# Designs tried in a protein design run: peptides against a protein of PDB entry 5LHZ. Part 95

Target 1, 78 residues: chain A of PDB entry 5LHZ
Amino acid sequence: QLLKSVFVKNVGWATQLTSGAVWVQFNDGSQLVVQAGVSSISYTSPNGQTTRYGENEKLPDYIKQKLQCLSSILLMFS

## One batch from the design tools (peptide; made by RFdiffusion4, then SolubleMPNN)

Design b2_p28_4_s1 (from b2_p28_4, 15 letters changed)
Fold by OpenDDE base, seed 5:
Structure b2_p28_4_s1 (fold): chain B 78 residues (1-78), chain A 28 residues (1-28)
Amino acid sequence: as target 1 above (78 residues)
Amino acid sequence: LPSYDLLSMSSPEMHKAIRDLLRELNSL
């Protein structure tokens, strides 16, 4: 279930779920899902392919950038 | 919530930072 959704200029939509997850839908068609109780992050590319990244995996630079963006978005929810 | 520079972090550090932010957010 959705708790709160915000439009982020030049980024896309960010949604806080009742599960505690945060779901970001980027303008490029990609998506990120992060959750405190899960040790991996979920990235869905614009073509719909989903990849989960564990804590010790090397992250692609574009994922790092989106995570940095996501962290900034989290401040918007506070 | 604190502001992190994730781009300066290792993968485990980035994951931890995100989780910490989420926990703080969920507590509000």
Scores: peptide ipSAE 0.709, ipTM 0.916, DockQ to the pose 0.864
Fold by OpenDDE base, seed 1:
Structure b2_p28_4_s1 (fold): chain B 78 residues (1-78), chain A 28 residues (1-28)
Amino acid sequence: as target 1 above (78 residues)
Amino acid sequence: LPSYDLLSMSSPEMHKAIRDLLRELNSL
């Protein structure tokens, strides 16, 4: 279930789920899902392909940038 | 919540930072 959804200018939509996960839907059609208690992050590309990245896995630069964006969005929820 | 510079972090550090933020957010 959705707890709260926020429109982020020039980024997309960020949603906090009742599960505690945060789901960001970027304007480019990509998505990130992160959740405490889960040791991986989920990235979905615009074409719908989903990749999970573990803690020790090197992240592509574009994923790092989106995660940085996500962290800034989390500050907006607080 | 604290602010992080994830771009300066290793993958494990970045994952930890995100989890810490989420845990803090979920406690509010």
Scores: peptide ipSAE 0.710, ipTM 0.916, DockQ to the pose 0.879
Fold by OpenDDE base, seed 4:
Structure b2_p28_4_s1 (fold): chain B 78 residues (1-78), chain A 28 residues (1-28)
Amino acid sequence: as target 1 above (78 residues)
Amino acid sequence: LPSYDLLSMSSPEMHKAIRDLLRELNSL
């Protein structure tokens, strides 16, 4: 369930879930889901394809950029 | 919460930073 949702200008929507996960829906149609108890991140491309990235897996630059954005968004919830 | 420069990190470091932020957030 949803705990808190915030609109982030020029980025999209970020939602904190009661599970502890954070779900970001970017304006480009992509999505990220991260959770502290999970060793991988979930990325969904605009076409709906979902990829999970493990800790030691090389991340595409666009994923790194979105994760950096996500980290900044997390500060908004604090 | 601390501010991280994830773009300067390795993949494991990025994952750790995100998890640390999430744990801190979940403790609030």
Scores: peptide ipSAE 0.711, ipTM 0.916, DockQ to the pose 0.875
Fold by OpenDDE base, seed 3:
Parts: structure tokens; sequence; C-alpha cells
Structure b2_p28_4_s1 (fold): chain B 78 residues (1-78), chain A 28 residues (1-28)
């Protein structure tokens, strides 16, 4: 279930789920899902392919940038 | 919630920061 959704200018939509996850749908068609109780992050590319990144995996720079964006968005929910 | 510079972090640190933010968000 959706708890709260916010429009983020020049980024896309961010949704807080009742599960505790946060789901960001970027304007480029990609998506991120993060959740406190899960040790990996989920990235879906614009072509629909999903990749999960564990804690010790090196993250691509574009993923790092999207995560930085996501962290800033979390402040909007508080 | 605190502000983080994830781009300066290692992968484990980034994961931890995100989890910390989510825990705080879920507790508000």
Amino acid sequence: as target 1 above (78 residues)
Amino acid sequence: LPSYDLLSMSSPEMHKAIRDLLRELNSL
C-alpha cells in the first residue's frame, strides 16, 4: 500500500510504502526501491531490467547519484 | 533527519546511511 507520494521537480515521483520501503520513479524511466530491513537496494533500468546491489558491491556512479538524490528526497517526507 | 553526502561514502556506508534514514522516517 501507498502511504505518501510526492512529486519531486526535475526528478520524478517518490512514494513511501506501508512496508517501510521507499520507491522512486525517475523521469528517465528508471526506479529505485530501498527498505530498512533489506540488505540490498533494487534498481530498475528504463528498459525494465532489475538489478539488486548488496552492501559490499561496488555501485555504478549513476546509481550513487540516484541514491544521493533519494536521500535528499527522504528529507522531504520528514 | 540528518543530511548525508553519499557520494563520499563506501558502498557499505551508503547502504547504512539509507537504512538509518529509513528507520528514522518510519519512526516519525
Scores: peptide ipSAE 0.709, ipTM 0.916, DockQ to the pose 0.876

Design b2_p28_4_s2 (from b2_p28_4, 13 letters changed)
Fold by OpenDDE base, seed 5:
Structure b2_p28_4_s2 (fold): chain B 78 residues (1-78), chain A 28 residues (1-28)
Amino acid sequence: as target 1 above (78 residues)
Amino acid sequence: LESYDLLKMSSKEMHEAIRKLLKELNSQ
C-alpha cells in the first residue's frame, strides 16, 4: 500500500510504502526498492530483470549511483 | 535526518546508511 509519492525532477518517482519500504522508479525504466529490516536491496533493470543485493555483496557502480540518488530522495520525505 | 555521501562508502556501509535513513523516515 502506498503512503506517499513524490515526483523527483530528472530522476523519476519515489514512493514511500506503508511497509516502510521506499520504491524509486527511475526515468530510465529501472527501479530500486529498499526497506529497513531487510538485509538486501532490490534493483529492477529496464528490461524487468530483478536482482537482490545483500549487504555483503559488492554493488555495481551504477547501483551505487542510484542509491546515492535514493538517499537524497529519502530526505525529501522527511 | 542527515545526508550521506554513499559513493565514499563500501557496499556494506551503503546498506547501513540506507537502513539508518529508512529508520529515521519511518519514525515520523
Scores: peptide ipSAE 0.680, ipTM 0.905, DockQ to the pose 0.848
Fold by OpenDDE base, seed 2:
Structure b2_p28_4_s2 (fold): chain B 78 residues (1-78), chain A 28 residues (1-28)
Amino acid sequence: as target 1 above (78 residues)
Amino acid sequence: LESYDLLKMSSKEMHEAIRKLLKELNSQ
């Protein structure tokens, strides 16, 4: 279930889920899902391919940049 | 809720920061 969805200028849409997860749909067509109770992050590329990254895996730079953006969104929701 | 410069972190530290932010958000 959706708790709250917000439009983020020059980024896309961000949604809080009742599960505690945050889902970001970026303008480039990619998506991120993060959740406190899960030790991995989920990235979906514009072509629809989904990859999960555990905490011991090196993150690609483009994902790091999106996570930085996501962190700012988390502050926005608070 | 504190902000982070995730780009200066290792991947593991980045995960930890995100989880911390999520916990704080979910505590509201």
Scores: peptide ipSAE 0.683, ipTM 0.905, DockQ to the pose 0.838
Fold by OpenDDE base, seed 3:
Structure b2_p28_4_s2 (fold): chain B 78 residues (1-78), chain A 28 residues (1-28)
Amino acid sequence: as target 1 above (78 residues)
Amino acid sequence: LESYDLLKMSSKEMHEAIRKLLKELNSQ
């Protein structure tokens, strides 16, 4: 279930889920899903391929950039 | 709620920061 959705200019859509997860749909067609109780980050590329990154894996730079953006969005939700 | 510069963090630290932000958000 969706709790709250916001449009973020030059980024895309960000949605807070009732599960506590946050889902970001970027303008480039990629997506991120993060959740406090889960030890991995879910990334879906524009072609629809999903990859989960655990906390002990090195994150690609493009993922880091999107996570930085996501962190700013989390501040917006607060 | 604290802001972070994740690009200066290790991958593990980034995970931790995101989860911390989520916990704070969910505690409202």
Scores: peptide ipSAE 0.682, ipTM 0.905, DockQ to the pose 0.840
Fold by OpenDDE base, seed 1:
Order: sequence, then C-alpha cells, then structure tokens
Structure b2_p28_4_s2 (fold): chain B 78 residues (1-78), chain A 28 residues (1-28)
Amino acid sequence: as target 1 above (78 residues)
Amino acid sequence: LESYDLLKMSSKEMHEAIRKLLKELNSQ
C-alpha cells in the first residue's frame, strides 16, 4: 500500500510504502526498492530482471549513482 | 536527518547509510 508518491524532475517517481520501504521508479525504466530491516536492496533493470544485492556484495557503479539519488529523495520525504 | 555522500562510501557503508536514513524516516 502507498503512503506517499512524489514526482522528482529528471529522476522519476518515488513512493513511500506502508511497509516502510521506499520505491523509486526511474525514467530509464529501472527501479529500486529499499527497506529498513532488510539487509539487501532490490534493483529491477529496464528489461524487468530483478536482482537483490546484499550488504557484502559489490554494487555496480550505476546502482551506486541511483542510491545516491535515492538518499537525496529520502531527505525530501522527511 | 543527515545527508550523505554515498559515492565516497564502500558498498557496505552505502547499505548502512540507506538503512539509517530509512529508520529515521519511519520514526516520524
């Protein structure tokens, strides 16, 4: 269930879920889902393939960039 | 809620920063 959705110019849509997760749908068609209490992040590529990255896995640079963007969005929600 | 420069962090540190931000957000 959705709590709040915001449009972020040049980024896409960011949604806060009742679960406590944050879901970002990027303009390139990719998606990120992060949630407190879960030790992994979920990335869905534009082709629809989903990969979960644990805390001890090296993150691809393109995902690091999206996470940096997500962190700035979290500040917007607060 | 503090701001982070995640691009200066290791992957593990990035995970930790995101989780911290989420916990702070959910505490509102």
Scores: peptide ipSAE 0.681, ipTM 0.904, DockQ to the pose 0.835

Design b2_p28_4_s3 (from b2_p28_4, 16 letters changed)
Fold by OpenDDE base, seed 1:
Structure b2_p28_4_s3 (fold): chain B 78 residues (1-78), chain A 28 residues (1-28)
Amino acid sequence: as target 1 above (78 residues)
Amino acid sequence: MKEYDLLKMDSASMHKAIRELLKELNSL
């Protein structure tokens, strides 16, 4: 279930879920889902392919950039 | 809530930072 959704200018939509997860839908059509207690992040590319990245995997630069964006969004929710 | 420059971190540290932020967010 959705707890709160916010529009983020030049980024897209960010949603806090009742599960404790945060879901970001980027303007480029990609998506990120992160959740406390889960050791991996979920990235969905614009074509709909979902990849999970574990904590010891090297993240692609474009994922790192999106995570940096996500961290800034988390500050907005607090 | 802490501010991070994730682009200066390795992947493992990035994961940890995100998890810490989420834990704090969920405690509010």
Scores: peptide ipSAE 0.722, ipTM 0.931, DockQ to the pose 0.870
Fold by OpenDDE base, seed 5:
Structure b2_p28_4_s3 (fold): chain B 78 residues (1-78), chain A 28 residues (1-28)
Amino acid sequence: as target 1 above (78 residues)
Amino acid sequence: MKEYDLLKMDSASMHKAIRELLKELNSL
């Protein structure tokens, strides 16, 4: 279930879930889901392919950029 | 809530930072 959804200019939509997860739907059609207590980050590409990145896996640069964006979004939920 | 420059971190540190932010967010 949803706790809070916010529109982020030039980014897309970000939603805080009751599960403790944060779900970002980017304008490019991709998605990120991060959650405390889960050791992986979930990325869904615009074509619908989902990849999970573990704690010690090297993140692609475009994922790093989206995570930086996500971290800024988390501040908006505080 | 802390502000991070994740782009200056390695992947593991980025994961940790995100988790810390989420913990703080979920404690509100």
Scores: peptide ipSAE 0.723, ipTM 0.931, DockQ to the pose 0.830
Fold by OpenDDE base, seed 3:
Structure b2_p28_4_s3 (fold): chain B 78 residues (1-78), chain A 28 residues (1-28)
Amino acid sequence: as target 1 above (78 residues)
Amino acid sequence: MKEYDLLKMDSASMHKAIRELLKELNSL
């Protein structure tokens, strides 16, 4: 269930779910899902392939950049 | 809510920061 969705200029859409997760749909077609209490982040590439990254895995730079963007979005939700 | 520069963190710290932000967000 969706709690609220916001349009983020030059980024895409960000949605807060009732589960406590945050889902970002980027303009490039990729997606990120993060959730408190879950030890991994979910990244879906534009071609639809999903990868989960645990806390001890090295993150690709392009994902780090998207996570930085996501953190700024979380601040917007507060 | 804290502002983070995740690009200056290691992967584990980035995960922790995101989780902390989510925890705070969910407590509002």
Scores: peptide ipSAE 0.721, ipTM 0.931, DockQ to the pose 0.834
Fold by OpenDDE base, seed 4:
Structure b2_p28_4_s3 (fold): chain B 78 residues (1-78), chain A 28 residues (1-28)
Amino acid sequence: as target 1 above (78 residues)
Amino acid sequence: MKEYDLLKMDSASMHKAIRELLKELNSL
């Protein structure tokens, strides 16, 4: 369930879910879902394939870049 | 909320930072 959605220029759409998760839909068609109580980050590539990254797993650089964007969005929501 | 430079962090630290931000956000 959606709490609120925000359009982020040059990034995409960011949505707060009632679950406490944050869902970002990037302009390139990829998606990130993060949630405080979950030890993994969910990434969906433009082709629809989803990969979960645990806290002890090395993140690909492109994921790090998207997470940096996400962190800025989280600040925006506050 | 703290502002992080995640690109200067290792993966584990990035996870922690995101979790902290989410925790803060969910407390609002």
Scores: peptide ipSAE 0.722, ipTM 0.931, DockQ to the pose 0.850

Design b2_p28_4_s4 (from b2_p28_4, 14 letters changed)
Fold by OpenDDE base, seed 4:
Structure b2_p28_4_s4 (fold): chain B 78 residues (1-78), chain A 28 residues (1-28)
Amino acid sequence: as target 1 above (78 residues)
Amino acid sequence: MKSYDLLKMSSKEMHEAIRELLKELNSL
């Protein structure tokens, strides 16, 4: 269930869910889902393949960059 | 809310920062 959805220029769409999760749909077709209380980050590539990254896994650089972007979006929601 | 430079962090630290931001966001 959607709580709030905002268009982010040059990034895509960011949605806050009633579950407390944040869902970002990037312009390149990829997606990120993060949620407090969950020890992994969900990434969906443009081809639709989903990968979960745990806290102890090394994150690919492109994921780090998207997470940095996501963190900026979280600040916008505040 | 605190801002972070995630690109200067380890993967684990990034997870922690994101979770902290989410916690703060959900408390608003």
Scores: peptide ipSAE 0.718, ipTM 0.927, DockQ to the pose 0.847
Fold by OpenDDE base, seed 1:
Structure b2_p28_4_s4 (fold): chain B 78 residues (1-78), chain A 28 residues (1-28)
Amino acid sequence: as target 1 above (78 residues)
Amino acid sequence: MKSYDLLKMSSKEMHEAIRELLKELNSL
């Protein structure tokens, strides 16, 4: 379930889950899910396809940009 | 909570930074 959801202008919605995960729904229709105890990052493209990126896999630049955005959002939750 | 410039990091380092931030967040 959800702990807290915040609207981020020009980005989308960010939600902290009771699981400890953070879920970001971007305005472009894509999504990111990250969780402390999980060694992979979940990305869902606007077309609904989900890809998990492990720690040893190279991240696409567009995902790196979204992760940078996510890191800034995490500061908002603290 | 620490602030990172993930765009200066490798993919591996980005994973580590995100996990660290999440650990900090979940400890609050």
Scores: peptide ipSAE 0.718, ipTM 0.928, DockQ to the pose 0.833
Fold by OpenDDE base, seed 3:
Structure b2_p28_4_s4 (fold): chain B 78 residues (1-78), chain A 28 residues (1-28)
Amino acid sequence: as target 1 above (78 residues)
Amino acid sequence: MKSYDLLKMSSKEMHEAIRELLKELNSL
């Protein structure tokens, strides 16, 4: 279930889920899902393909950029 | 709530930072 959804200017939509996850839908059509207690992040590309990145995998730069953005959004929810 | 500059972190550190932020968020 959705707990809180916020429109983020120049980014897209960010949603806090009752599961404790945060879901960001970026303007470019990509998506990120992060959740405490899960050792991987979920990235969905604009074409709909989903990739999970574990903590020991090197993250692509574009993922790092989106995660930085996501971290800023988490502060907004606090 | 702490702020992080993830772009200065390794991938593993980024994962950890995100998890910490989520834990704090979920405690509010």
Scores: peptide ipSAE 0.717, ipTM 0.927, DockQ to the pose 0.842
Fold by OpenDDE base, seed 2:
Structure b2_p28_4_s4 (fold): chain B 78 residues (1-78), chain A 28 residues (1-28)
Amino acid sequence: as target 1 above (78 residues)
Amino acid sequence: MKSYDLLKMSSKEMHEAIRELLKELNSL
């Protein structure tokens, strides 16, 4: 279920789920899902391909940038 | 909540930082 959904200027939409997950839908069509208690992050590319990145995997730079953005969004939700 | 400069972190550290932020968020 959705707990809170916010429009983030120049980024897209961010949703806090009751599960504790945060889902970001970026303007470029990509998506990120992060969740406490889950050891991986989920990235969906604009073409719909989903990749999960574990904590021991090297993150692509574009993912790092989106995660930095996501971290700022997490602060917004607080 | 803490703020991080994730771009200065390793991938593993980024995961840890995100988890910490989520933990804090979920405690509110």
Scores: peptide ipSAE 0.717, ipTM 0.928, DockQ to the pose 0.830

Design b2_p28_5_s1 (from b2_p28_5, 16 letters changed)
Fold by OpenDDE base, seed 1:
Structure b2_p28_5_s1 (fold): chain B 78 residues (1-78), chain A 28 residues (1-28)
Amino acid sequence: as target 1 above (78 residues)
Amino acid sequence: FDILKSSSKEAHEHIRSLLQQLQQQINS
């Protein structure tokens, strides 16, 4: 269930789910989902391919950049 | 108090913790 959606300038839309998860829909068509209690993140490319990355896995640079945005997004939901 | 809001804050703390663990990679 959706709890709150906010527009993030130059990023896209961020949605907080009732589960506590944060779902980011980026302007480039990609998506990022981070769930509380899960030690991995889920990234969906614009073509719909989803990949989960564990906390110790090597991250592509473009995903690192998106995760940086997530820190700021969390502040918006605080 | 808002139970749902409190639960969200707790969830966000967990997410922040995960991001903290990934911070070294993020900074690279």
Scores: peptide ipSAE 0.422, ipTM 0.812, DockQ to the pose 0.060
Fold by OpenDDE base, seed 2:
Structure b2_p28_5_s1 (fold): chain B 78 residues (1-78), chain A 28 residues (1-28)
Amino acid sequence: as target 1 above (78 residues)
Amino acid sequence: FDILKSSSKEAHEHIRSLLQQLQQQINS
């Protein structure tokens, strides 16, 4: 269930779920979901392929870039 | 709302913790 959605300039839209999870829909059509209690992130590419990355896995550069703004997004929901 | 807000705040803290674990990669 949705709690709040915010527009993030030059990024896309970020939605906070009632669980506290954060769902980011990027301008390039990709998506990122991060949620509490799960030591992994979920990335969906523009073509719809979803991949989960654990905290000890090597991250692709394009995902690293997207994660860089996540901390700031979290502050928007505080 | 307060309960949901509190729960979300805790969830965000967990997410921040995860990001900390990934921070070295993120900064690379």
Scores: peptide ipSAE 0.425, ipTM 0.814, DockQ to the pose 0.061
Fold by OpenDDE base, seed 4:
Structure b2_p28_5_s1 (fold): chain B 78 residues (1-78), chain A 28 residues (1-28)
Amino acid sequence: as target 1 above (78 residues)
Amino acid sequence: FDILKSSSKEAHEHIRSLLQQLQQQINS
């Protein structure tokens, strides 16, 4: 379930889940989920396809770009 | 890595650790 959702200008919506995960819904329709204790990230493309990337896997550039703002988003929930 | 998950702050610290592990790749 959801704990808190915040609007992030020029990014989209960020939500903290009761599991501790952070769920970002980007303006382009893509989604990113990062969960505590899991050494991977989950990316969902605008067409609904979900892919998990491990911490040692090479990330696509478009995912790298979306991860860049995540540190700042975390501060909104601290 | 193992997590505590006793609080949101602790959970987010683990997420920050994951991001730090990815940081070099993110910066490239």
Scores: peptide ipSAE 0.415, ipTM 0.808, DockQ to the pose 0.065
Fold by OpenDDE base, seed 3:
Structure b2_p28_5_s1 (fold): chain B 78 residues (1-78), chain A 28 residues (1-28)
Amino acid sequence: as target 1 above (78 residues)
Amino acid sequence: FDILKSSSKEAHEHIRSLLQQLQQQINS
């Protein structure tokens, strides 16, 4: 279930799920899901391929860029 | 609603902790 969705300028839409997870749908068609209790992030490319990255793994630059705004997004749901 | 909100707050703390661990990569 969805709790709240907010529009983030130049980013896309961010949604808080009832599970506590944060789901970001970016303008380029990619998606990012960060979930409590999981030591990884889930990235879905525009073509639908999903990849999980652990907290100790090196992140691709495009993933790093997308994570930069996530901290501020969390504050919107606090 | 209040219970769900509290649960979400706790979940966000876990997410924030994960982001902090990734922060060095994010900032570079």
Scores: peptide ipSAE 0.425, ipTM 0.814, DockQ to the pose 0.061

Design b2_p28_5_s2 (from b2_p28_5, 17 letters changed)
Fold by OpenDDE base, seed 5:
Structure b2_p28_5_s2 (fold): chain B 78 residues (1-78), chain A 28 residues (1-28)
Amino acid sequence: as target 1 above (78 residues)
Amino acid sequence: FDLLKSSSREIHRHIRSLLAELQAQLNS
């Protein structure tokens, strides 16, 4: 279920779900999903390809940048 | 915390921490 959706200027939309997940839909068509209790970060590219990153897997810089946005969003939801 | 300069493990820990805070709010 949807808890909260917010528009983030120059970023996209962020949604908090009752499942403990936070879903960010970026303007470039990519998506990030992070979830409480899940050990991986899910990134979906604009073409729909999903990659899951575990804690020992290197994060590309462009994903780190998106995660920085996500971090700010998580703080905003708090 | 400088996410861009952090390791994957540190970033994951950071995100998990923030998610835990949100989850705690849901449970209250």
Scores: peptide ipSAE 0.760, ipTM 0.935, DockQ to the pose 0.718
Fold by OpenDDE base, seed 1:
Structure b2_p28_5_s2 (fold): chain B 78 residues (1-78), chain A 28 residues (1-28)
Amino acid sequence: as target 1 above (78 residues)
Amino acid sequence: FDLLKSSSREIHRHIRSLLAELQAQLNS
């Protein structure tokens, strides 16, 4: 269930869910989902392929960049 | 905190911390 959705200029849409998750839909068609209580980060590429990254797995630079945006959004929501 | 220069573990910890803060606000 959606708690609130915010349009982020030059990024896409960011949604806070009642589940404790934050869902970012980027303009390039990719998506990030992070959730309280879950130890992995979910990334969905524009072609719909989803990859989960645990804390011991190396993050590609392009995903780090998106996570930087996500971090800023989380700070904005708080 | 410089996310781009951080390890995966540090990034995960950072994100979890921010999520916990948001969750705490919901519980308030």
Scores: peptide ipSAE 0.759, ipTM 0.935, DockQ to the pose 0.732
Fold by OpenDDE base, seed 3:
Structure b2_p28_5_s2 (fold): chain B 78 residues (1-78), chain A 28 residues (1-28)
Amino acid sequence: as target 1 above (78 residues)
Amino acid sequence: FDLLKSSSREIHRHIRSLLAELQAQLNS
């Protein structure tokens, strides 16, 4: 179930779910999903490939950039 | 907190802490 969805200019859409997840759909077609109680970050590329990153796996720089946007969104929802 | 210069572990910790705060708000 959706709690709220916010349009973020020059970024995309961010949605908070009742499950504790936050879902960001970027303008380039990629997606990030993070969730309370889950130890991995889910990234879906524009071509639809999904990769999950655990805390001991190196994060590519382009994903770090998107996670920086995500962090700002999480602070906004608080 | 400088996310771009942080390790994967530090980034995960940062995100989890923010998510926990949001979840706590839902519980109240």
Scores: peptide ipSAE 0.759, ipTM 0.935, DockQ to the pose 0.733
Fold by OpenDDE base, seed 4:
Structure b2_p28_5_s2 (fold): chain B 78 residues (1-78), chain A 28 residues (1-28)
Amino acid sequence: as target 1 above (78 residues)
Amino acid sequence: FDLLKSSSREIHRHIRSLLAELQAQLNS
């Protein structure tokens, strides 16, 4: 259920889903999924391994950097 | 708000806030 997909230069593709989720596919092959009503952030590494981060779990710096990109995308969609 | 200097909890709050804003717009 794709609502819209946007190409973001030097980042990748950002997709807004009807479910309330936002899915970012980065150029390096990694992915982030965040969703309204869900208390965890889903990160998939280029090798396909998925890690879910709750609000009390420490975020690696490289994840924070990707979340910064995601934040700007969310603002763009708004 | 500086995401890179923020705690996990603060980052989660920030993201959830933006998502809620998007959802509210869709429901309008």
Scores: peptide ipSAE 0.761, ipTM 0.935, DockQ to the pose 0.743

